# Peptides against a protein of PDB entry 3B8E: the designs that were tried, part 14

Target 1, 230 residues: chain A of PDB entry 3B8E
Amino acid sequence: PFLIFIIANIPLPLGTVTILCIDLGTDMVPAISLAYEQAESDIMKRQPRNPKTDKLVNEQLISMAYGQIGMIQALGGFFTYFVILAENGFLPIHLLGLRVNWDDRWINDVEDSYGQQWTYEQRKIVEFTCHTPFFVTIVVVQWADLVICKTRRNSVFQQGMKNKILIFGLFEETALAAFLSYCPGMGVALRMYPLKPTWWFCAFPYSLLIFVYDEVRKLIIRRRPGGWVE

## One batch from the design tools (peptide; aimed at target 1 K164 I165 F171)

Design b1_p12_5_s3 (made by RFdiffusion4, then SolubleMPNN; from b1_p12_5, 10 letters changed)
Fold by OpenDDE base, seed 5:
Structure b1_p12_5_s3 (fold): chain B 230 residues (1-230), chain A 12 residues (1-12)
Amino acid sequence: as target 1 above (230 residues)
Amino acid sequence: LDLLEKARELAL
């Protein structure tokens, strides 16, 4: 999100504080919970890793985590961001290069895509109104991310949801997201303004997409062991 | 505080 903010010069889609809330707040307990996941039933049928040649973190794992899943996650956040701004009169094309005038407190007549003029105060309200739904979108997508990380090869339906710590992590991150979104004073303290409850559903298609994508990938791996998708 | 009140109005 921050790279697109710099390259496209759009209004800030996700603030530094919201990024810190993701990295340090919502992701910690879920990540730790994976250490308690049960071994896959077929683990003893796999060839042993060669510790001299095979890295624990390889290009394939990096590509999966950051390249594929991370991209879908970012797309979910940006979708929510663009929808909110479009509903407030700012179409995606109009946002390109707008940041300079958007962030200037002395310009109180920034026009939207429909010719409506926006004061600095009004623009900042809309911007900070985008931060919270973007954050919540990331959390909802992280539900799918965490669930797919339970297994490397087996379906989640084969593994099941027996890890109580992982289940607790899903509730914890959701409760924290709700707290940060709706607690009085969070707008002043964190620049996270409250969102309509309906915005929680905007991420669901992307969460489902991640889940389906990974289940299909794992299915292909089971049918064609040693394939390029493994 | 004024920004927060306005944001609440927009969020409803």
Scores: peptide ipSAE 0.016, ipTM 0.471, DockQ to the pose 0.026
OpenDDE base, seeds 1, 2, 3, 4: peptide ipSAE 0.014, 0.022, 0.005, 0.005; ipTM 0.437, 0.577, 0.360, 0.379; seeds 2, 3 fail the geometry check

Design b1_p12_5_s4 (made by RFdiffusion4, then SolubleMPNN; from b1_p12_5, 10 letters changed)
Fold by OpenDDE base, seed 5:
Structure b1_p12_5_s4 (fold): chain B 230 residues (1-230), chain A 12 residues (1-12)
Amino acid sequence: as target 1 above (230 residues)
Amino acid sequence: NELLKLARELAL
């Protein structure tokens, strides 16, 4: 999010406070829950890792976490951001380079894609209105991310949903996201304005995409062990 | 309070 904000000079899609709410709020319990996951049924059929040659964090893990899953998560957030701004008169092409004028408090006549003028206050309301749905979008795609992290090779359908701590984590992160989104005063305290309940569904296609992508990946690994997909 | 009112109007 922040890299695209700098490179494209668009209005801030996700604030620092919302990032902290993800990293320290919603992700902690889910991440800890993975420590309680049962071993995969085929674990004893795999060769042991050589601690001298095999890195814990390898290129495949980085590619999967940041290059594949992280990119789909970012696309989901940006989709929600662009839809909200487009509904408010700012088409994606018009947002390119707009940040300089958008963030200037002395400019009260910034035009949208339809020639409507926006005051600084109105622009900041729309910006902060984007932050909460972007945050919620990340939480919704994290449901799929957490579930796919239960296994390295086996399907989630083979592993099942027996980890009660992981299930608790999914409810906790969702409840926290709802609290941060709808609690009175969060707009002042965190610059997180309430969102329409319909915005929770905007991330569902991306959450499903993450899940399907990883299940297909795992299926390929099971059919072709030692392939480039592993 | 005015920002919250406007946010409600824009969120509608």
Scores: peptide ipSAE 0.013, ipTM 0.428, DockQ to the pose 0.024
OpenDDE base, seeds 1, 2, 3, 4: peptide ipSAE 0.007, 0.017, 0.009, 0.007; ipTM 0.449, 0.440, 0.412, 0.391; seed 2 fails the geometry check

Design b1_p12_6 (made by RFdiffusion4)
Pose (drawn by RFdiffusion4):
Structure b1_p12_6 (pose): chain A 230 residues (1-230), chain P 12 residues (1-12)
Amino acid sequence: as target 1 above (230 residues)
Amino acid sequence: VLFVIISVVILV
C-alpha cells in the first residue's frame, strides 16, 4: 500500500492508523490461538533440534510468506481498492496521480466533479472507504491464512479443523472488523461502513486461492519425500 | 463451551 503509493503515485490504499488494526488488534487473537494447536506427529521420536541449523524463524519461512502468500494476499487487497472506487469514479487504467486537498474542488476525473466537502470525499471514497475495505480484505484472507498456518505437513483434513479457540477465534476476529467498520461512530479514528452487499466478498475470491495452494503443495511435500524446490 | 460462548457473545 505504501510501496506502490510511490512507484505509480496513486491514492494511498491503506493508512498508517489503519495498519495498527492488524497487529495489536485483529490478527491478535488468531495467532495466539495458533499456539493452542496440537501435535502433528509423534515428535518424541526425533533427535533434538540442532540449534545451529533449524532456526525458529527460518528463511524458507520468509519465502513461504513474505514472498508468496503475502503476495496473493497482496493482490486480493490491492484489487478491492480498485472496485471500491470503480463504483464511484475509479480510473481502471487512470488515476495514477496526486490528489491535493487545498485544491478543494477544482479537479476530478472519469466523468465527475470531486473536491471540497467532496474533498473530504475526494478523500473519503478512500479514507472512510478504500482503506477500511483494504482492511476487511486483509482479514478476509487471514482466514485461509489462519487455516493454512495450522500445519506445515498435514491437510486441514488429515488434521481436523478443531482448534476450538481458533475456530472460535475467527469470528472473534471477523466480528471485530465489522463491529469496527460499522462502529456507530468510531469512524472518526478509523473509517466508514463499507457496503455490506459487496464491499466485503470482493476480497473473498482470493482467499480461495491461498487455501488450495498451500493445501496442494503439502501434497507435493508428502507425495514426495525430500520434496524438490518446495 | 466457554470459547463458544465467548465467540457467540462477541458475535452478538

Design b1_p12_6_s1 (made by RFdiffusion4, then SolubleMPNN; from b1_p12_6, 10 letters changed)
Fold by OpenDDE base, seed 5:
Structure b1_p12_6_s1 (fold): chain B 230 residues (1-230), chain A 12 residues (1-12)
Amino acid sequence: as target 1 above (230 residues)
Amino acid sequence: DEALKRALEILA
């Protein structure tokens, strides 16, 4: 999000505070829960890792985690961001290069895509209104991300949802997201304005996409061992 | 509180 903010010069889609809430709040318990996941049923059929040649974190793992899944997460967040701004009169094309004027408190006549003028205060309200839905979108997508991380090769349906700590983590991150989004005073303290409950559903297609993508990937690995998808 | 009300109005 921050890279796109710099490159495209768009209004800030995800604030520093919201990033901290993700990294320190919603992601911590779920990540720890993976340490308690049961070993896959076929683990003893795999060759042992060579500790001298095989890295724990390889290029394939990085590509999957950051390159593929991370991009889908970002796309989900940006989709929500662009929809909210479009509903408020700012079409995606109009946002390109708008940051300089958007962040200038002395400019109170920034025009939207329809010629409506926006004061600095109005612009900041809509910006901060985007931060919370972006954050919530990330949390919803993280549900799928956490679930797919349960296994490397087996389907989630084969592994099941037996890890009680992981289930607790899913509820905890969701409860925390709801707390940060709707608790009185969070708008002042964290600049996280509340969102309509309907905005939680905007991320569901992306969450489903991640889940389906990973299940298909794992299916291909099971059918064609040693392929490039592994 | 006023900013919150305005935010809700924008989202409505």
Scores: peptide ipSAE 0.021, ipTM 0.661, DockQ to the pose 0.026
OpenDDE base, seeds 1, 2, 3, 4: peptide ipSAE 0.014, 0.009, 0.007, 0.007; ipTM 0.492, 0.380, 0.427, 0.475

Design b1_p12_6_s2 (made by RFdiffusion4, then SolubleMPNN; from b1_p12_6, 11 letters changed)
Fold by OpenDDE base, seed 2:
Structure b1_p12_6_s2 (fold): chain B 230 residues (1-230), chain A 12 residues (1-12)
Amino acid sequence: as target 1 above (230 residues)
Amino acid sequence: DEALKRALELLL
């Protein structure tokens, strides 16, 4: 989110505080839970990793985790962001380069895509209204990300949901997201305004996309061992 | 690759 904020000069889609709530709040218990995941059924049939040649985190794993899944997560968040701003009169094309005027407190006549003028206070309310839905979108997409991280090769349906700590992590991150979104005072403390319950569903297609994408990837790996997808 | 990683870390 922050790179697009700089490069495209758009209004801030996700605040620094909300990013910290993801990295230190919602992701901690889920990430730890993966340490308790059961080994894949075929793990003992694989050749041992050569510690001199085979890195635990290889370029392929990085490309998958950050390049593919991370981009889908970002797309989900930005989709929610652009929908909210469009509903408030700011079409995506109009947001390009708008940041300078958007963040200037002395400019109270910033026009939307329909010629309506917005005061600084009104613009900041809309900006902060985007932060919470973007955050919740990331949490909902992280459900799929966490579940796909259970295995490298086996389907989630083969592995099952036996890791009680992972299940607890999913509930914990969801409860924390709800707390941060709806607790009184979070708008002042974290600039996270209350989320309409309908916005929770905006991320579901992206969560499903991640899940399906990874299951297809794993299916290809199972059918073609040693391929470039592994 | 490292710039892309940093870029993705900032996007994430």
Scores: peptide ipSAE 0.013, ipTM 0.395, DockQ to the pose 0.026
OpenDDE base, seeds 1, 3, 4, 5: peptide ipSAE 0.014, 0.016, 0.016, 0.008; ipTM 0.499, 0.537, 0.508, 0.428; seeds 1, 3, 4 fail the geometry check

Design b1_p12_6_s3 (made by RFdiffusion4, then SolubleMPNN; from b1_p12_6, 11 letters changed)
Fold by OpenDDE base, seed 5:
Structure b1_p12_6_s3 (fold): chain B 230 residues (1-230), chain A 12 residues (1-12)
Amino acid sequence: as target 1 above (230 residues)
Amino acid sequence: DEALERALALLS
């Protein structure tokens, strides 16, 4: 998100505080929960790996797959960001290069895509209203990401949801997201303005996409062992 | 509080 902010010179889609909330608040418990995941049921049916060759190749493939998931996650956040700004009169194409004027407090007549003028205060309100939905979108997408990380080869339906700590992690990150979004004073303290509950659903297609993507990937691995998808 | 009300109005 921050890289696109710099390259495209768009208004800041995700604040530093929200990034910290993701890294420290929503990711910690889920990451720890994966340490308690049960071994896959088919582990004894797998051929022994060659420790010299298979480990390196497999780490690269895993890194690439999770990198792709991270890109889908970021895309979900940006989708929410662009939808909110478009509903407020700023179409995506108009945001390109707008950052300089957007962040200048002395310019109080920045025009939107429809010629409406926006004061600095109005622009910052809209910007901060994007931060919370972006954050929530990341959390919703992380639900799918965490669930798919339970297994390397087996479907989640085959493995089941037996890790109670992982389930707790999903509730914890969701509760934290709700707290940061709706607790009084968070707008002043963290620049996280509340969002309508309907915005939580904006990320669901991306969460589903990640889930389907990984299930299809795992299905291919099961049907074609030793393929490039593994 | 006023900023919050404006934000909610924009998101409505």
Scores: peptide ipSAE 0.018, ipTM 0.548, DockQ to the pose 0.025
OpenDDE base, seeds 1, 2, 3, 4: peptide ipSAE 0.014, 0.006, 0.010, 0.008; ipTM 0.426, 0.305, 0.378, 0.342; seeds 3, 4 fail the geometry check

Design b1_p12_6_s4 (made by RFdiffusion4, then SolubleMPNN; from b1_p12_6, 11 letters changed)
Fold by OpenDDE base, seed 3:
Order: C-alpha cells, then sequence, then structure tokens
Structure b1_p12_6_s4 (fold): chain B 230 residues (1-230), chain A 12 residues (1-12)
C-alpha cells in the first residue's frame, strides 16, 4: 500500500494510524494464537530441522507469506480503495500522479474524473473514508491468512479448528475492527470514518481466494512431495 | 531475489 502510494503518487490508501491498528491491534492476538496450534499429524515423519543448515525462515516461506498471500491481501485492499474513490468520482487512471495536488491544502479546485472540483477538506474526507474500509478489508483477508497458517502441508480440514485461542483471536480481531470502525470519536482520534456495513463484504472474495489458493497449494504438495511448490 | 521482489511488491 505505502509503496504504491509513493511510486504511483496516488492519494494515501491506508493511513499510518490504520497500519498501526493492524500491526498492533488486530494482528497480534491471532499471531500469538499460532503458538498454541497442534502439530500436524505427519510432523513425526519429518526429519528434525538442522539448526546449522536449515533456516527458520526460508525462501519458500518468504515467497508464500509476502510474495503470494501478501499480494492477494494488497490487491483486496486496493480493490476496495479504487471502488470507493471511483464511487466518489475519481477513476483509477485519474489517481495516478494526483497525490501532490491532493495533499496540497492551498489547492481547493482539484478536479475528479467528471470535472467536479473538490476542496481540500472534501478530499481529506474521501481519503479518510477509504482508510477504514481498507483496514476492514485487511482484517477480513487476515481471517483466511490465519486459518491457512495453521498448517504447512495438511489441509485445514485435516487439521481441524481445535485451537480455541485461534478462534478467540478471529473474534477478537473482528470485534476490534468493528470497534475501531464504528465507535464514536474514532474519526477524530484515528481518522477512521465509519463505513457502510456492505464494505465488510468487499473482501470476502479475496479471503475465499486466499483460502482456496492455499488449499490447492497444499494439495499439490501432498501429491508431489519435494516439488518446487513446497 | 525474486522472493524479496515479491515481498516488496506487497508493501507497495
Amino acid sequence: as target 1 above (230 residues)
Amino acid sequence: DEALKRALAVLA
């Protein structure tokens, strides 16, 4: 999100405060819950990790976490961002390079894709209106991400949902996301304006995509052990 | 290198 903001010079898609709410709020309890996950049924069939040769974080893990899943998460967030801005008159192509004028408080006549002029205050309202749905989108895709992280090789259906702390984490992050989105004063305190309930559903296709993608990946690994997908 | 490029692309 932040790199595209810099490279494409688009209006800020996700605020710094909203990023902190993800990193410190909604993601901590779920991440901690993974420490309580049961070992996979085949763990005793795997050789012990050699601490001298086997990295705890390998290239495959980085590629999956950041390169694959993280990209799908980012796409989900940006989809929500572009839809909101398009509904407010700013088509995606028009956003390219707009940041400089968008963030200038002295320019009160920034035109949208339809020639409507927007004051600085109006633009900031729209920007902050994007932050909350982007945040919620990330939380919704994190549901799938957390669930797929339960196992490396086995299907979630084989592993089951027995980790009560993980289930609690899913409810906690959702409740926190709802609190941050709808509690009075959050617009002033966090620049997170309330969102229409319909925006919660915008991320569901991406959450499902993450889940299906990982289950297919795991299926391939189980059928072809030692493949490049592992 | 490719994994790092993909990781950086997510932060974009």
Scores: peptide ipSAE 0.008, ipTM 0.378, DockQ to the pose 0.024
OpenDDE base, seeds 1, 2, 4, 5: peptide ipSAE 0.013, 0.007, 0.006, 0.007; ipTM 0.454, 0.368, 0.361, 0.410; seeds 1, 2 fail the geometry check

Design b1_p12_7 (made by RFdiffusion4)
Pose (drawn by RFdiffusion4):
Structure b1_p12_7 (pose): chain A 230 residues (1-230), chain P 12 residues (1-12)
Amino acid sequence: as target 1 above (230 residues)
Amino acid sequence: VFFFVFTVVFLV
């Protein structure tokens, strides 16, 4: 959101105060819950881990996330940001450009008249909007995320999805999102109510991508002992 | 059960 905000100088898809809603806020309970996760095999049947090699935060870890599911999770939220505007004057292939504030009216685009008070708006189909969606879009995929980061070898099937806390940590997250996106007024600090009708589901198309993917490879992992590149 | 009840309460 901040990166592409510079390369193609488009409107800020995600705010800073808006980022402190995934960490110390929404993703919180989910990850804590990840811990209550149980065994995945008879571990008391394997030499002790050699602290010289198999680190905790491996780098393959980074690959399988920071550059793989952080992306297909990236596109999903970097999609909703678009169709959060298209239904307001989004430039499908346009927009790519600054958007002053002291401008106050004077300019708009794709057949419109945006500015002052609609400048609070020219930055409201984004502020109290686009951001907040690019938010719920996050959580959206954090589901398939939270359900994939529940094993590194077994399918959600071979390991029943019964992490009571986590299952009942999901609503315990999703709810925070909505109870926060429709907060009777805590929209001053955060953003405004994203139209329940669609503004949510739009990110859900991608979540199904995440899932099946890591779900597949795990097979490639199992159907292949010392699985190749994966 | 507790976590289920807790979540139900939370959603209500």

Design b1_p12_7_s1 (made by RFdiffusion4, then SolubleMPNN; from b1_p12_7, 11 letters changed)
Fold by OpenDDE base, seed 1:
Structure b1_p12_7_s1 (fold): chain B 230 residues (1-230), chain A 12 residues (1-12)
Amino acid sequence: as target 1 above (230 residues)
Amino acid sequence: DEYLERALKLLE
């Protein structure tokens, strides 16, 4: 997210507070839950034949898969961001290079894509309105990520949802997202303005995409053991 | 409250 912010010089899509909430709030409990996840029945039975090479290959493949998931997650967040700004008159192309003027509180006549002038306060409202749905998008996408991380090779439907800690983590991050989105004062305190409930569904296509991606990946692994997709 | 109302309006 920050790379696009820096390179494109667009208004800040994700605030520091939201980043902290993601890193410290939403990611910690799931990470702990995964640490307590019992090993997949097939994983523990297959000791690596060569611990050095097999571990390296697995780490590379896992890193690649999670890198791809992270990219999809970021794309989902930016999609939500661009949709909100577009609905408010700022088309994606118009946002390029706009950050300098956007963040200047002395410029109160920043024009949107349709020639409407926006005051600094109005711009900050719409910016902070983007922070919350970006965060929520991350949370919703993380649902799929956490679910797919329960297994390495087996489908989620085969492994099931037995880890109560993981389920608790999903509810915890969702509750945190709801709290940050709807609790009075969060807009002023955390720069996370309230989110219309319908925006929670904006992330669902990306969550589904990750889920389908992983299920297809796992299906390929099951059909072609030892393939590059593993 | 005004800021919140505006923010909600932007999401409609």
Scores: peptide ipSAE 0.017, ipTM 0.611, DockQ to the pose 0.026
OpenDDE base, seeds 2, 3, 4, 5: peptide ipSAE 0.016, 0.015, 0.014, 0.017; ipTM 0.572, 0.533, 0.553, 0.514

Design b1_p12_7_s2 (made by RFdiffusion4, then SolubleMPNN; from b1_p12_7, 11 letters changed)
Fold by OpenDDE base, seed 5:
Structure b1_p12_7_s2 (fold): chain B 230 residues (1-230), chain A 12 residues (1-12)
Amino acid sequence: as target 1 above (230 residues)
Amino acid sequence: DEYLKRALELLA
């Protein structure tokens, strides 16, 4: 998000405070819950790892964690961001290069895609209104991320959802997201303005996409061991 | 507080 903010010079899609809320708030309990996950059912049937050739952190793991899933997460967040701004009169093409004028408090006549003029205060309200749904989108996508991290090779349907701590983590991060989104004073303290409940559903296609992607990947691994997708 | 009030009005 920050790279696109700099390169495209668009209004800030995700604030630094919201990033901290993700890293320190919503992601902590889910991450800890993975320590309590049971071993995969087929672990004893696998060939032992060669410590000289098989790296614990290899190019495939890096590609999966940061190159693929991370891009889908970012895409989901930006989709929500662009939809909200478009509904408020700012089409995606119009946002390119707009940041300089957008962030200038002395310019009170920034025009949207339809010729409507926006004051600085109005623009910042819309911007901060985008931050919360972007944050919520990441949380909803993290549901899928956490679930797929339960296994390396087996389907989630084979592994099951028996880890009660993991389930608690999903509810905890969701409750925290709702608290940060709707608690009075969060707009002033965190620049997280409230969102319509319908925006929670905006991320669902992306969560489903991640889940399907990972299940297909794991299916390929099971069918063709030693492939590039491991 | 003013920002929040206006935000709620915009979202209504």
Scores: peptide ipSAE 0.019, ipTM 0.625, DockQ to the pose 0.025
OpenDDE base, seeds 1, 2, 3, 4: peptide ipSAE 0.018, 0.013, 0.015, 0.016; ipTM 0.508, 0.542, 0.456, 0.531; seed 2 fails the geometry check

Design b1_p12_7_s3 (made by RFdiffusion4, then SolubleMPNN; from b1_p12_7, 11 letters changed)
Fold by OpenDDE base, seed 2:
Structure b1_p12_7_s3 (fold): chain B 230 residues (1-230), chain A 12 residues (1-12)
Amino acid sequence: as target 1 above (230 residues)
Amino acid sequence: DEELERALKLLA
């Protein structure tokens, strides 16, 4: 998000504080929960790892976790961001290069895509209104991420949701997201203005997309063991 | 402050 903010010169989609809340708040318990996930049913059927050739964490796992899934998460967040700004009169094309004028407190006549002039204060309210739903979108997508990370090869339907700690992690991150989104004072303290409950559903298609993508990937792995998709 | 409140109402 921050890279796109710089490259495209768009209004800030996700604040530094919200990023910290993701990295240090919502991600910690879920990540720890993965350490307690039950072994895959087929793990004992695999050949032992060759310590001379096999890495503990292969490059493919890293690519999947931080590359592909991360990009889908970002897309979900940006989708929510662009929808909110569009509803407030700023179409995505109009946002390109707008940051300089957007962040200038002395410019109180920034025009939206429909010719409406926005004061600095009004613009900042809209900007901060985007932070919360972007954050919530990431959390909702993380539900899918956490679930898919339970297994490397087995389907979630085969593995099941037996890890109570993982389930607890899902509730914890959701509760934290709700707290940060709706607790009084969060708008001032974290620049996270309250979110309409309907915006929680904006992330669901992306969560589903990640889930389907991973299930398809795992299906391919099961059909072609030792392939490049592992 | 009034402009802020108005803006918040528009976003609601």
Scores: peptide ipSAE 0.015, ipTM 0.594, DockQ to the pose 0.019
OpenDDE base, seeds 1, 3, 4, 5: peptide ipSAE 0.014, 0.008, 0.013, 0.015; ipTM 0.551, 0.389, 0.476, 0.505

Design b1_p12_7_s4 (made by RFdiffusion4, then SolubleMPNN; from b1_p12_7, 11 letters changed)
Fold by OpenDDE base, seed 1:
Structure b1_p12_7_s4 (fold): chain B 230 residues (1-230), chain A 12 residues (1-12)
Amino acid sequence: as target 1 above (230 residues)
Amino acid sequence: DEYEKRALELLK
């Protein structure tokens, strides 16, 4: 998220506080839960042949999984960000290079994609309005990602929701998201303005697509072990 | 409160 902000010079999609809440508040419990997740029945049956090579493979798989999750979360967040800004008159292409003027408090006539002028105050309201939905989107995407990550090959329906720590983590991050979104003063204190409850569903189609994609992928892996999709 | 209200209006 921050890299795209720098490269594209777009208005800040996610504040520092929000990033900290994600990294320290939402990601820690899920990460711990995954560490305590019992291996798939199929994984447990395979004794480690070579501890060094198997450890490296596992580290690579874990690193790749976390990297993919992070990318998916970022994509989901940016999707929500662009949707909100587009609904407020700022099309994605218009946001490119806009940051300098956006952040200048002395420029009160920044034009949107339709020629409407926005004051600094109005721009900051829109910007901070994006922070909360971005965060919430990440949380919603994390629901799907964490459920997906329970299994490497088996369907989520086969593995089930046995990890109580994971479930607790999902509720905790959801409660945190709700608190940050709707507690009075959070807009001033944390630059996280409240969002309409319907915006919680903005990420659902994306999460569903990822879920379906992963289930299809796993289905292919089960039908064709060692195939290209693995 | 005013900023929050405005933010909510933008999300409608």
Scores: peptide ipSAE 0.023, ipTM 0.692, DockQ to the pose 0.026
OpenDDE base, seeds 2, 3, 4, 5: peptide ipSAE 0.021, 0.022, 0.021, 0.021; ipTM 0.673, 0.677, 0.653, 0.674

Design b1_p12_8 (made by RFdiffusion4)
Pose (drawn by RFdiffusion4):
Structure b1_p12_8 (pose): chain A 230 residues (1-230), chain P 12 residues (1-12)
Amino acid sequence: as target 1 above (230 residues)
Amino acid sequence: FFFISIIFAFFA
């Protein structure tokens, strides 16, 4: 959101105060809950881990996330940001350009008249909007994320999805999002109510992508002992 | 539903 904000100088898809809603806020309970997760095999049947090699934060870890599921999770939220505008004057292939504030009216695009008070709005179909969706879009995939980061070998099936806390940490999250996107007013610090009708589900298309993917490979992992590239 | 979920979390 901040990166592409420079390369193609488009409107800021995600705010900073908006980011401190994934860390010390929403993703919180989910990850804590990840811990209550139980065994995945008879571990008391394997030499002790050699602290010289198999680190905690391996780098394959980074690959399988920072550059793989952080992306297809990236596109999903970097999609809703579009159709959060298209239904207001989004430039499907346009927009790519600054948007002053002291401008106050004077300019718009794609058949419109945006600015002052609608400058609080020219930056409101984004502020109290686009951001907040690019937010719920995050959590949206954090589901399939939280349900995949529950094993590194077994399918959600071969390991019943019964992490009481986590299952009941999901609504514990999703709810925070909505109870926060429709906060009777805590929209001053955060953003505004994203139309329940669609503004949510739009990110859900991608979550199904995440899931099946890591779900597949795990088979490639199992159907292949010392699985190749994966 | 939110409170039910917290209950189930506590009982876990």

Design b1_p12_8_s1 (made by RFdiffusion4, then SolubleMPNN; from b1_p12_8, 11 letters changed)
Fold by OpenDDE base, seed 3:
Structure b1_p12_8_s1 (fold): chain B 230 residues (1-230), chain A 12 residues (1-12)
Amino acid sequence: as target 1 above (230 residues)
Amino acid sequence: LLEEARKLREEA
């Protein structure tokens, strides 16, 4: 998010402290929970891998898959960001290069896409209004990411949701998201203004997309053993 | 439509 902020010169989509909350708060417990996931039912039916060749190929494929998922996650966050700003009069194209004027305290007549002038204070309110939904979007997308990480080959429907620690991780990250979104003082402390409950649903299509993508990928792996997708 | 959405958001 910060890199895009710098490269595209758009208003800051997500605060630094909030990013730290994602990295340390929402990601750690879920990641640890995966260590307690039960082995796939078919794992013992697989032939031994060549430790020199097959491991490297598998690591590359895993890295590629997670890279793609991470990209979808980022796109989900930015989608929410652009939707919020668009609803407030700033179309995505108009945001490009706007940061210079946006962050200037002395410019109180920044025009939106419809010619409405925005004061510095008004702009910052809108900016901070984006931070919370962006964060929540990441959490919602992480639900799908965490669920799909339960298995490598089997469908989640085959493996089931028996890992209580994983479930706890999902609740923990959701509770943290709710806390940061609605606790008094978060607007001042973290630049995260409260969001309407409807914004939680903005990320659901992306979460579903990730889920479907991975399920399809796993289905292909099951039907075509030894394929490039594995 | 976006302006209307903004107004609705401000009113909600």
Scores: peptide ipSAE 0.015, ipTM 0.491, DockQ to the pose 0.017
OpenDDE base, seeds 1, 2, 4, 5: peptide ipSAE 0.015, 0.008, 0.008, 0.009; ipTM 0.492, 0.458, 0.453, 0.478

